# Designs tried in a protein design run: peptides against a protein of PDB entry 3ZOQ. Part 96

Target 1, 223 residues: chain A of PDB entry 3ZOQ
Amino acid sequence: QLLQDSWWNQLKEEFEKPYYQELREMLKREYAEQTIYPDSRDIFNALHYTSYDDVKVVILGQDPYHGPGQAQGLSFSVKPGVKQPPSLKNIFLELQQDIGCSIPNHGSLVSWAKQGVLLLNTVLTVRRGQANSHKGKGWERLTDRIIDVLSERERPVIFILWGRHAQMKKERIDTSKHFIIESTHPSPFSARNGFFGSRPFSRANAYLEKMGEAPIDWCIKDL

## One batch from the design tools (peptide; made by RFdiffusion4, then SolubleMPNN)

Design b2_p18_8_s4 (from b2_p18_8, 12 letters changed)
Fold by OpenDDE base, seed 3:
Structure b2_p18_8_s4 (fold): chain B 223 residues (1-223), chain A 18 residues (1-18)
Amino acid sequence: as target 1 above (223 residues)
Amino acid sequence: SAEDAELDRRAEEEEALV
């Protein structure tokens, strides 16, 4: 996929590395032989919607939803018309309690992405019905580099790290420049252990305001 | 869905390791 110039400048060296070529060849086989999500054109949607320079906030996910029509290349986000997954429902519940937003009738977070919220999964593809099927295949090395180049950026970034998987990336983030918002995962299994009441949306906006940046309009309109 | 539940279960497993 063709990336925006700002991301290309940051990542071009990665695409020439053996690990990425091996990943690419693996993905070619996978997409030919299996049902893979998201659509191959949507793999880099997080980078398409949010340029390197426009990143204000990062929300890390693990890997895409592995059901039909769900994944759209954005962490936690589902295509319009798709039932909201439990974790996403909890995200919207916290959003409502935090800043008073109505729960939208869809699960698309594209409006966040367009405002500078990088909705990045650490693994960008998955086999249908097989969670983590593309774990350890090379995506993590690329997405680690995405985190690294953001950490190296002079303009501060806010990293929202829900759950342990995301929090393991904290070591890659220069906390002298960047802000981290941590809580338990929005999963029904963990949300009551700290995600609910964590107020990540208002906290993120408070940091943006301190930086002299426009806050995110986290409220999602119905379609 | 069962698929959504699997994602949520993985999140639980990862947090349980903390």
Scores: peptide ipSAE 0.038, ipTM 0.714, DockQ to the pose 0.085; fails the geometry check
Fold by OpenDDE base, seed 4:
Structure b2_p18_8_s4 (fold): chain B 223 residues (1-223), chain A 18 residues (1-18)
Amino acid sequence: as target 1 above (223 residues)
Amino acid sequence: SAEDAELDRRAEEEEALV
């Protein structure tokens, strides 16, 4: 199976649909002819690290980082040894200010993913140096379905929606059952307009505690 | 990096169009 059983049961029908077959054929050509990120084995890392049933929090991104060695199939996250992108630096600044965590010496958010933080981009691949180059190719339909099946889940989820692009997905989320944390994007151009001081980490944990769930350990250890 | 800045800029331009 392409995915672990919990996600496969939710998404298997999507993989048989024409749009996904077309996407798959496009991706085969792209990976053969171009430099595409992340590595093809890492495309579904968000779903690999966080099972459907284990999702506690969702953080939506747009598309992967398009620089060499950056993308690891997790929104906002970069592989160890990679310079932290500006938005990620701001995420860690807010994390420090919100709950007192030290800024880690790396940008890997894998520890969050392993705790039930689904780090999902709406588009899961990109050409080197070409942001949004795979926009409108079919990924959005799959990732919309991921949001839908989480919204349909009985066990509540916390959605962290930074910026307008992520907030556009709010219409797909049953807000009678799920919790939403919204602010401006962590990007340097928007972070001062509401992201800083939004305290998404403490707010997410407060919701988890209200649901009787274990909070996320958001603090990231150095490697 | 310049690549990171461009990614962030695009995310922000979509917000600025709001």
Scores: peptide ipSAE 0.033, ipTM 0.710, DockQ to the pose 0.089; fails the geometry check
Fold by OpenDDE base, seed 5:
Structure b2_p18_8_s4 (fold): chain B 223 residues (1-223), chain A 18 residues (1-18)
Amino acid sequence: as target 1 above (223 residues)
Amino acid sequence: SAEDAELDRRAEEEEALV
């Protein structure tokens, strides 16, 4: 099976729906005719690294990076050896200011994913050089269902919602059970308006400790 | 890069409209 059993049990009904079959056929054509990111094997990396039961924190992105070798199926994350994008640099600046972590020599967030940080984009594929080219093609319906099944889970989740696009998903989150950390987006054009100084990493760990869960080691080691 | 700037620009434009 393409997904871990815990995610498959939550999402199996979606994969049988017409919208997902149409999305799949569209993606087959797109990957055959154009350069699409991430690699087709990496589309569901967020779900591969973080099982449904292991999710502690969710960080929502919009869609994958559309440059060569960048996207690895995790929101904001880039493959080792890739120059850190501006938003990711700002994430690491806030991480340093918040909890004293050094800025890593790479942009891979896989260490967060392995600890229960679901690095989910709302759209999971993109054409090379064409940002949002796969918007409105069916991914949003699947990723909305991912948010819904996490919201329905009894074990609390922390949702980190940077910027308006992510914050629009707040209506799907049961705030009686789950915690939300909101700020402006880490982008250079918005980071100074509230992202810097928002301290999402220490705040997330404070909630985890209050729940009796192990905190996330947010510090990323050099490769 | 111009490509990195485009992702950031869209997120930024959505926030600038708020």
Scores: peptide ipSAE 0.042, ipTM 0.746, DockQ to the pose 0.088; fails the geometry check
Fold by OpenDDE base, seed 1:
Structure b2_p18_8_s4 (fold): chain B 223 residues (1-223), chain A 18 residues (1-18)
Amino acid sequence: as target 1 above (223 residues)
Amino acid sequence: SAEDAELDRRAEEEEALV
């Protein structure tokens, strides 16, 4: 099957819907005719690394990086050996200031994903060099359902919503059960307007501790 | 603010570009 059992049980009905079949057929053409990121095997990496039941934190991104070798199916994350994008650099600067972590020599956030941080983009594919090229093609409906089924979960989730695009998903989140951490986006254009000093990492861990859950080890080791 | 929202939009667009 496409997904592990925990996510499959939540999302299997979506994959049978016409919108997803149309998306799938579109993607088959795109991957055959153009350079699409991430690799087709990496599209659902966020769900592969973090099961439905293991989700503790969600960090929403827009769409994958569109440069060669960058995207690895996790929001904000880049493959080892890839130069850290500006927003990711700012994430690590805030991480350092918030909880004292060293800035890693790579941009892979896989260690967060393995601890229950769902690094979800709202759109899961992109054409090379064409940001948002797969916007409005069906991914948003699937990823909205991912947010919905997490919102419906009894066990609380922490949603980290950086910037307006992510914050637009707040209406789908049951704030009676779930926690939301909001700030401006980590991009150089907005980070100084609220992202820096927002302390999302320590705040997330404070909620986890309050819930009786193990905190996230946000510090990333060098490779 | 409205300005912040526009900055965030541009910021996210940049993130998509990077």
Scores: peptide ipSAE 0.034, ipTM 0.673, DockQ to the pose 0.046

## One batch from the design tools (peptide; made by RFdiffusion4, then SolubleMPNN)

Design b2_p19_1_s1 (from b2_p19_1, 15 letters changed)
Fold by OpenDDE base, seed 3:
Structure b2_p19_1_s1 (fold): chain B 223 residues (1-223), chain A 19 residues (1-19)
Amino acid sequence: as target 1 above (223 residues)
Amino acid sequence: DEEERKKLEEEALKLENVD
């Protein structure tokens, strides 16, 4: 009944702001002088796969995987053919325990993104082998705006916040309209302290059904 | 939205041209 809204309409003003222009200049230098992940064409994949209006669920990550061929512009996701990182393995273990999905033979979460799961990192680039190397360079301001405009949206969103870093964004979310699912991080260092058994997938679908929306098919097919 | 995608891709292309 309502026309779809776009990320460009929501974010176009940000791209013209000085902080983002400075970020762009930094990124130009970084991509020219260093190996940066993901590929420059993949930086905004989360927004490409999941439009502003189509967002049903948000899963926040910190920054991209910093190994060769891993990052594809989606939080926690890795390109097909890439070994599943430990956190992702634990995500799939919880998925299996929660709703019975089999462990896929790849780590791509694109199927989630296409269904309305915004797989957003708070920082969208990283230097090879240097975690958090692009922290504090401007991405956080843009991604904060992404969270803000989703929070301002009338149609409810489900935010899945694993670990302290993601949970720090709670203050930006209007909980009178939106739902939050919190647990410890899926990392091997924290998963046993609350992530396992948290059942975020079934809980998210329960909220979606309550809102009269189609649930997410969280099960990932083999490639 | 094709227009949206195109504009976001333009942002990526600015970096791609430097790569």
Scores: peptide ipSAE 0.027, ipTM 0.593, DockQ to the pose 0.023
Fold by OpenDDE base, seed 2:
Structure b2_p19_1_s1 (fold): chain B 223 residues (1-223), chain A 19 residues (1-19)
Amino acid sequence: as target 1 above (223 residues)
Amino acid sequence: DEEERKKLEEEALKLENVD
């Protein structure tokens, strides 16, 4: 699947750069020789579901889930039928407490993506069973560019930055026009240290409403 | 050129050769 025009216009120069060419060659080898997630056709799903112009909220993740059938190219999201990972469960717990949504019977966040929530991992691929295996291979430079072009956009964006890794990207965000929602990571290791009770969903919608935009329907229907 | 764009994007996004 091709990128939407709005993303292509923002990112086309990156794909010609040596770092991306090297990344691509590496990925070709990896997908040929190893089990890599997500499916190669799903790598850019975040950009497919949410156009550059339609981005309202960005939720940054680190890298895809590394278990079978989990990753679908969206941060924190898992394919239907897949058990919700601990961090995602905590996200839904906070969602329920924040705005009263029921916990869905699946972990797909596609409905968020379709509403303008860019579910972006900083690294877009991972080797099976090896978290961060593709860290430092070039994805971060591309995803940094994604953050940069969003930061450059006149229409404000809300960046939800859970945990230190995501928060390191704050320096790339023009906080004079964009909004940042920060807390600890939804991981069981950190959720009780600030994620729970952070109410990122209602806060994001409050910003959207203040901007005169439609809020996100964060509630996810059962499948 | 739309056709040229498609080729460029396919080369950029796809890891396998395009038909």
Scores: peptide ipSAE 0.298, ipTM 0.815, DockQ to the pose 0.018
Fold by OpenDDE base, seed 4:
Structure b2_p19_1_s1 (fold): chain B 223 residues (1-223), chain A 19 residues (1-19)
Amino acid sequence: as target 1 above (223 residues)
Amino acid sequence: DEEERKKLEEEALKLENVD
C-alpha cells in the first residue's frame, strides 16, 4: 500500500450504520442480562493486535469459545492457563508435523497476532454455553466488511480457510491478488479428512517469502 | 496506531454502559 490505512479508517462508516447500532443495542442487553464471551474489552482484540496494514495472514473462525475464561477475542486462541480445546490441539499437532514446532503448554496465539496473523471470528461474541447464539445478529456484516477491505487492499494477503464456513467467504476474496489455503476444519470430526497433512503454516510462509515478506514464526514458546 | 486502538476500545466499552 502506498498510503497507510487503519482499521478505523476502513470500518468507521460501518459503526454508524443502522445494522451495527442495532447490534450494539442487542449486545448491551446481552452483556447486562447474561454471561457473554469474550469480555467486552476483548471483542476487538484481533484488530488491536493486527493493524490493517500489518495483516499478512488471516485465519477465520466462526464464533468465540463459550466456556469460562476461554475466549480472548482471537479465533482458535485461548487464554493462558486454559485447557486447549480439541481443535486447537489439532492445530498444534499439524504445526508440529508441518514445521517441527513443539506443542506449547498453553493455547494463546497472541504471538501470531503480533506478527500479522489476523485471528478473526466471523461472529465476535457468544453466550456462555450457547454456541452460535449471536449468529445472524449483525457481526457477520461487519466481519464481511473486514474481509472486503482486506480483499481490496493492494498488498496481498494469505487467507487460511479451514472448513466449509470459512471457505464460504472465498467469494469475497479477490484471488487474483490474494492467496488461499484451504482444508477441512481442525475439529476432531474433520481433521483426519484433510486438515492433517495440509501444512498451512509452511505454505503460508512460502507465499510470504515469494512476496518478499518476512515469514511468520509460528512456533509458540512456553509460558 | 494508538488512536485507532482507543477508538475501537471505546466502541467495545460502550457495551458496558446499559442505558
Scores: peptide ipSAE 0.028, ipTM 0.619, DockQ to the pose 0.022
Fold by OpenDDE base, seed 5:
Structure b2_p19_1_s1 (fold): chain B 223 residues (1-223), chain A 19 residues (1-19)
Amino acid sequence: as target 1 above (223 residues)
Amino acid sequence: DEEERKKLEEEALKLENVD
């Protein structure tokens, strides 16, 4: 990856803005006074694993898992050794039905991230046991900018938007350049209403092939 | 990019130092 096309070059102006400075100060207090997930070192793992230029696919989540040892800074992903959350289990079920992958014995999606799948939550931190506790604190503005700079990129991106929350970001995506795959959320509450059978993995690879790019190896090996 | 990674990690480290 080139520094000129790095996330830093795309986002450096955001980090200097008052909203982000306020967010940072809030996070300092939260991490000092509360148990916050993920680990502070893992907040930007999605950007660490997948550079701006290397993004092929974006999968949007809402906020990190709020249980001990779960969140690793990647949407829907959990650290090895952690029980797979219900939504992730359904993701793997669809993966199996879509392209025949076996269900892995862990929930880490790092292998996807390393191949260019940006596993981005719209909110990047959460207080233990309190879903959406950091909603509306500034993360959404940063992650909106992430979507914006990807939308502005000439090289096409595939956005996988599961559920209404993610789909609200469609207005920020230039559909003349980029591809969108939509379905209901993989949550047990919605998966049977359209997520199952949506075949997002094969569809994403079909778009990549049309673009002349290498497909994603979505199959995850056991540890 | 190592420089990019360092910059992003610096932001995280600043939070860690407050922990």
Scores: peptide ipSAE 0.038, ipTM 0.691, DockQ to the pose 0.023; fails the geometry check

Design b2_p19_1_s2 (from b2_p19_1, 14 letters changed)
Fold by OpenDDE base, seed 1:
Structure b2_p19_1_s2 (fold): chain B 223 residues (1-223), chain A 19 residues (1-19)
Amino acid sequence: as target 1 above (223 residues)
Amino acid sequence: SEKERQERYEQALKLENVD
């Protein structure tokens, strides 16, 4: 099966729906005719690293980085050895100011994913050099369902929503049960307008502790 | 280039095998 059992039980019906079948056919053509990121085997990495039951925190991104070797199927994350994109640099700056973590020498957020941070893009593929090129092709319906099934989960989740795009998903989240951390986007264009100083990492851990959960070790070690 | 075509071909195959 495509996904781990916990996610498969939640999402298996989506993969049989016409919209996803059409998306699949589109992707086949795209990968054959264009350079598409991430690698096709990495598309669902966010779900591979973080099971449905293990999700503690969700960080929503828009779509993958569109440069060579960057995207690894996790929102905001880049493969080791890849220069940190501007937004990611700002994320690490806030991390440092928030809880004192050093800035890592790489941009991989896999360590977060393994601890229960679902690094989910709303669109899971992109053409090289063409941001949002796969917007409106079906991914949003699947990822909306991911948000929905998490919202329906009895055990609370913390949603970190940076920027307007992510915050638009708030309507799908049961805020009586789940926790929302909102700020402007870490992009250089918006970070100084609210992202810096928002302290999402310590706030997330505070919620986790209130829930009786182990906090996330947000600090990332050098490779 | 031929290399790029080969890479795209491999990506397409991977996608077909995964989905």
Scores: peptide ipSAE 0.045, ipTM 0.700, DockQ to the pose 0.025
Fold by OpenDDE base, seed 2:
Structure b2_p19_1_s2 (fold): chain B 223 residues (1-223), chain A 19 residues (1-19)
Amino acid sequence: as target 1 above (223 residues)
Amino acid sequence: SEKERQERYEQALKLENVD
């Protein structure tokens, strides 16, 4: 995996740190001995699709989907042909109500990523069938650094923080420069408590327009 | 160059090289 030059410049020092080396060794063992998602080649897809300079919006997730063929290295996104998980379905429902987009026949959010939506999980790998199995192993330190370098960027970023886990990252975000959109998580357990009706997509575009930037085309075409 | 360094280093970091 080759990171874009802009991300390399921001993160190259992290890869030489002991925590990341330990994480790497752990991952080598995990991928060798267990079924780990996503595919090792897809771990950094969020950074591959969205360069540091091109980031307009950040959507934070927790960790990848842990079912077969689901995770593709982007938060909330699933590979084409995969049934949309409940949270993703709710995201599309809110998208439809917010800005009138049709619900796509797939769950891939790659089109968002290509437009500058960084779909970042705080933990980038997971064991099959074991949610949070790679929590506390080093990913959080790297992804915290990703948030930090974005926060330090002069050009403003919009952070969409769904749920308490993502909202814990607020302390790392310079709110004098950047914008935060918060609501409850799109999970069926919490969506009706604030996510629905939060209109994160139109709100994000409103901020982008105020900054003189092109809005995101959030509508996803069928495959 | 920095790009060359990036490429070499990231190649070394690929999990596929070990898995």
Scores: peptide ipSAE 0.031, ipTM 0.686, DockQ to the pose 0.019; fails the geometry check
Fold by OpenDDE base, seed 4:
Structure b2_p19_1_s2 (fold): chain B 223 residues (1-223), chain A 19 residues (1-19)
Amino acid sequence: as target 1 above (223 residues)
Amino acid sequence: SEKERQERYEQALKLENVD
């Protein structure tokens, strides 16, 4: 099976649907004909690192970074050795100001994922140098289902929604049961309009503590 | 380049095996 048991039980029916079959065929063609990110084995890394039952926090992104060696199947995260993109730099700046973490010398957020932070893009693949090139091809239907099954989960989840694109998913989230942290996007174009000072990391941990769960260790060690 | 095409082909095969 494609996914670990907890996610497979929630999503297995999606993979049998025509839309996903068509998406799969499209992806096979795309990967064969041009450079697609991330590596095909890394497409579902967000679900591999964070099981359905272990999700504590969700951070939604749009689609993967489209430069060489950047995308690793986790929203906002880049592989070690890769220059930190502007949005990620701002995320670390807010992290430092929010809870005092040092800015790491790399951009990998794997340590968050391993602690229950689902770093989910709404679109999971992209052509090199062509942002949003795989938009509207079927990924959104699958990732909407991911949000839906999390919303249906009895154990509460914290959704961090940066920017309007992510915030549009709020309609799929049962806000009577789950917690929402919203601000402007960490992009340099919008970060000063609300992202900086939003303190999403301490706020997320405050919710976790209120629920009797262990907080996330957001601080990232140097490599 | 031919090398790049081979890499893309391998990516496609990986996808075929995973899905």
Scores: peptide ipSAE 0.041, ipTM 0.690, DockQ to the pose 0.025
Fold by OpenDDE base, seed 3:
Structure b2_p19_1_s2 (fold): chain B 223 residues (1-223), chain A 19 residues (1-19)
Amino acid sequence: as target 1 above (223 residues)
Amino acid sequence: SEKERQERYEQALKLENVD
């Protein structure tokens, strides 16, 4: 099977639907004919690192980084050794100001994922050098379902929604059960308009503690 | 290049093998 059991139980029906079969065929052509990111085996890394039951926090991105060696199947995250993109740098700046973490010497957020932070892009693949090139091809329907099944989960989830794209998913979230942290996007174009000072990390941990759950260790160790 | 085509081919195979 494609996914671990907990996610497979939630999503297996989606993979048999025509939209996903069409997406699959499209992806096969794309990966065969041009450079697509991330590596095909990394497409579902967010779900691989964070099981359905272990999700504590969701951070939504749009689509993967489209440069060589960057995308690793986790929103905002880059592989070790890769220069930190501007948005990620700002995320770490806010992290430092929020809870005192040092700026790591890499951009991998895998440590967050392993603790229950689902780093989900709404679109999970991209052509090299072509942002949003796989928009509207079927990923959004699958990732909407991911949000839906999390929203339907009894155990509360914290959704961190940076920017308008992520915030458009708010309508799919049952706010009677789940918590939402919203701000402007960490992009240099918007970070100073609300992202900086929003303190999403301490706020998320405050919710987790209120729920009786272990907080996230947001600080990232150097490699 | 042929190398690039081979890399893309391998990516396609990996995608197929994920299921």
Scores: peptide ipSAE 0.040, ipTM 0.687, DockQ to the pose 0.024

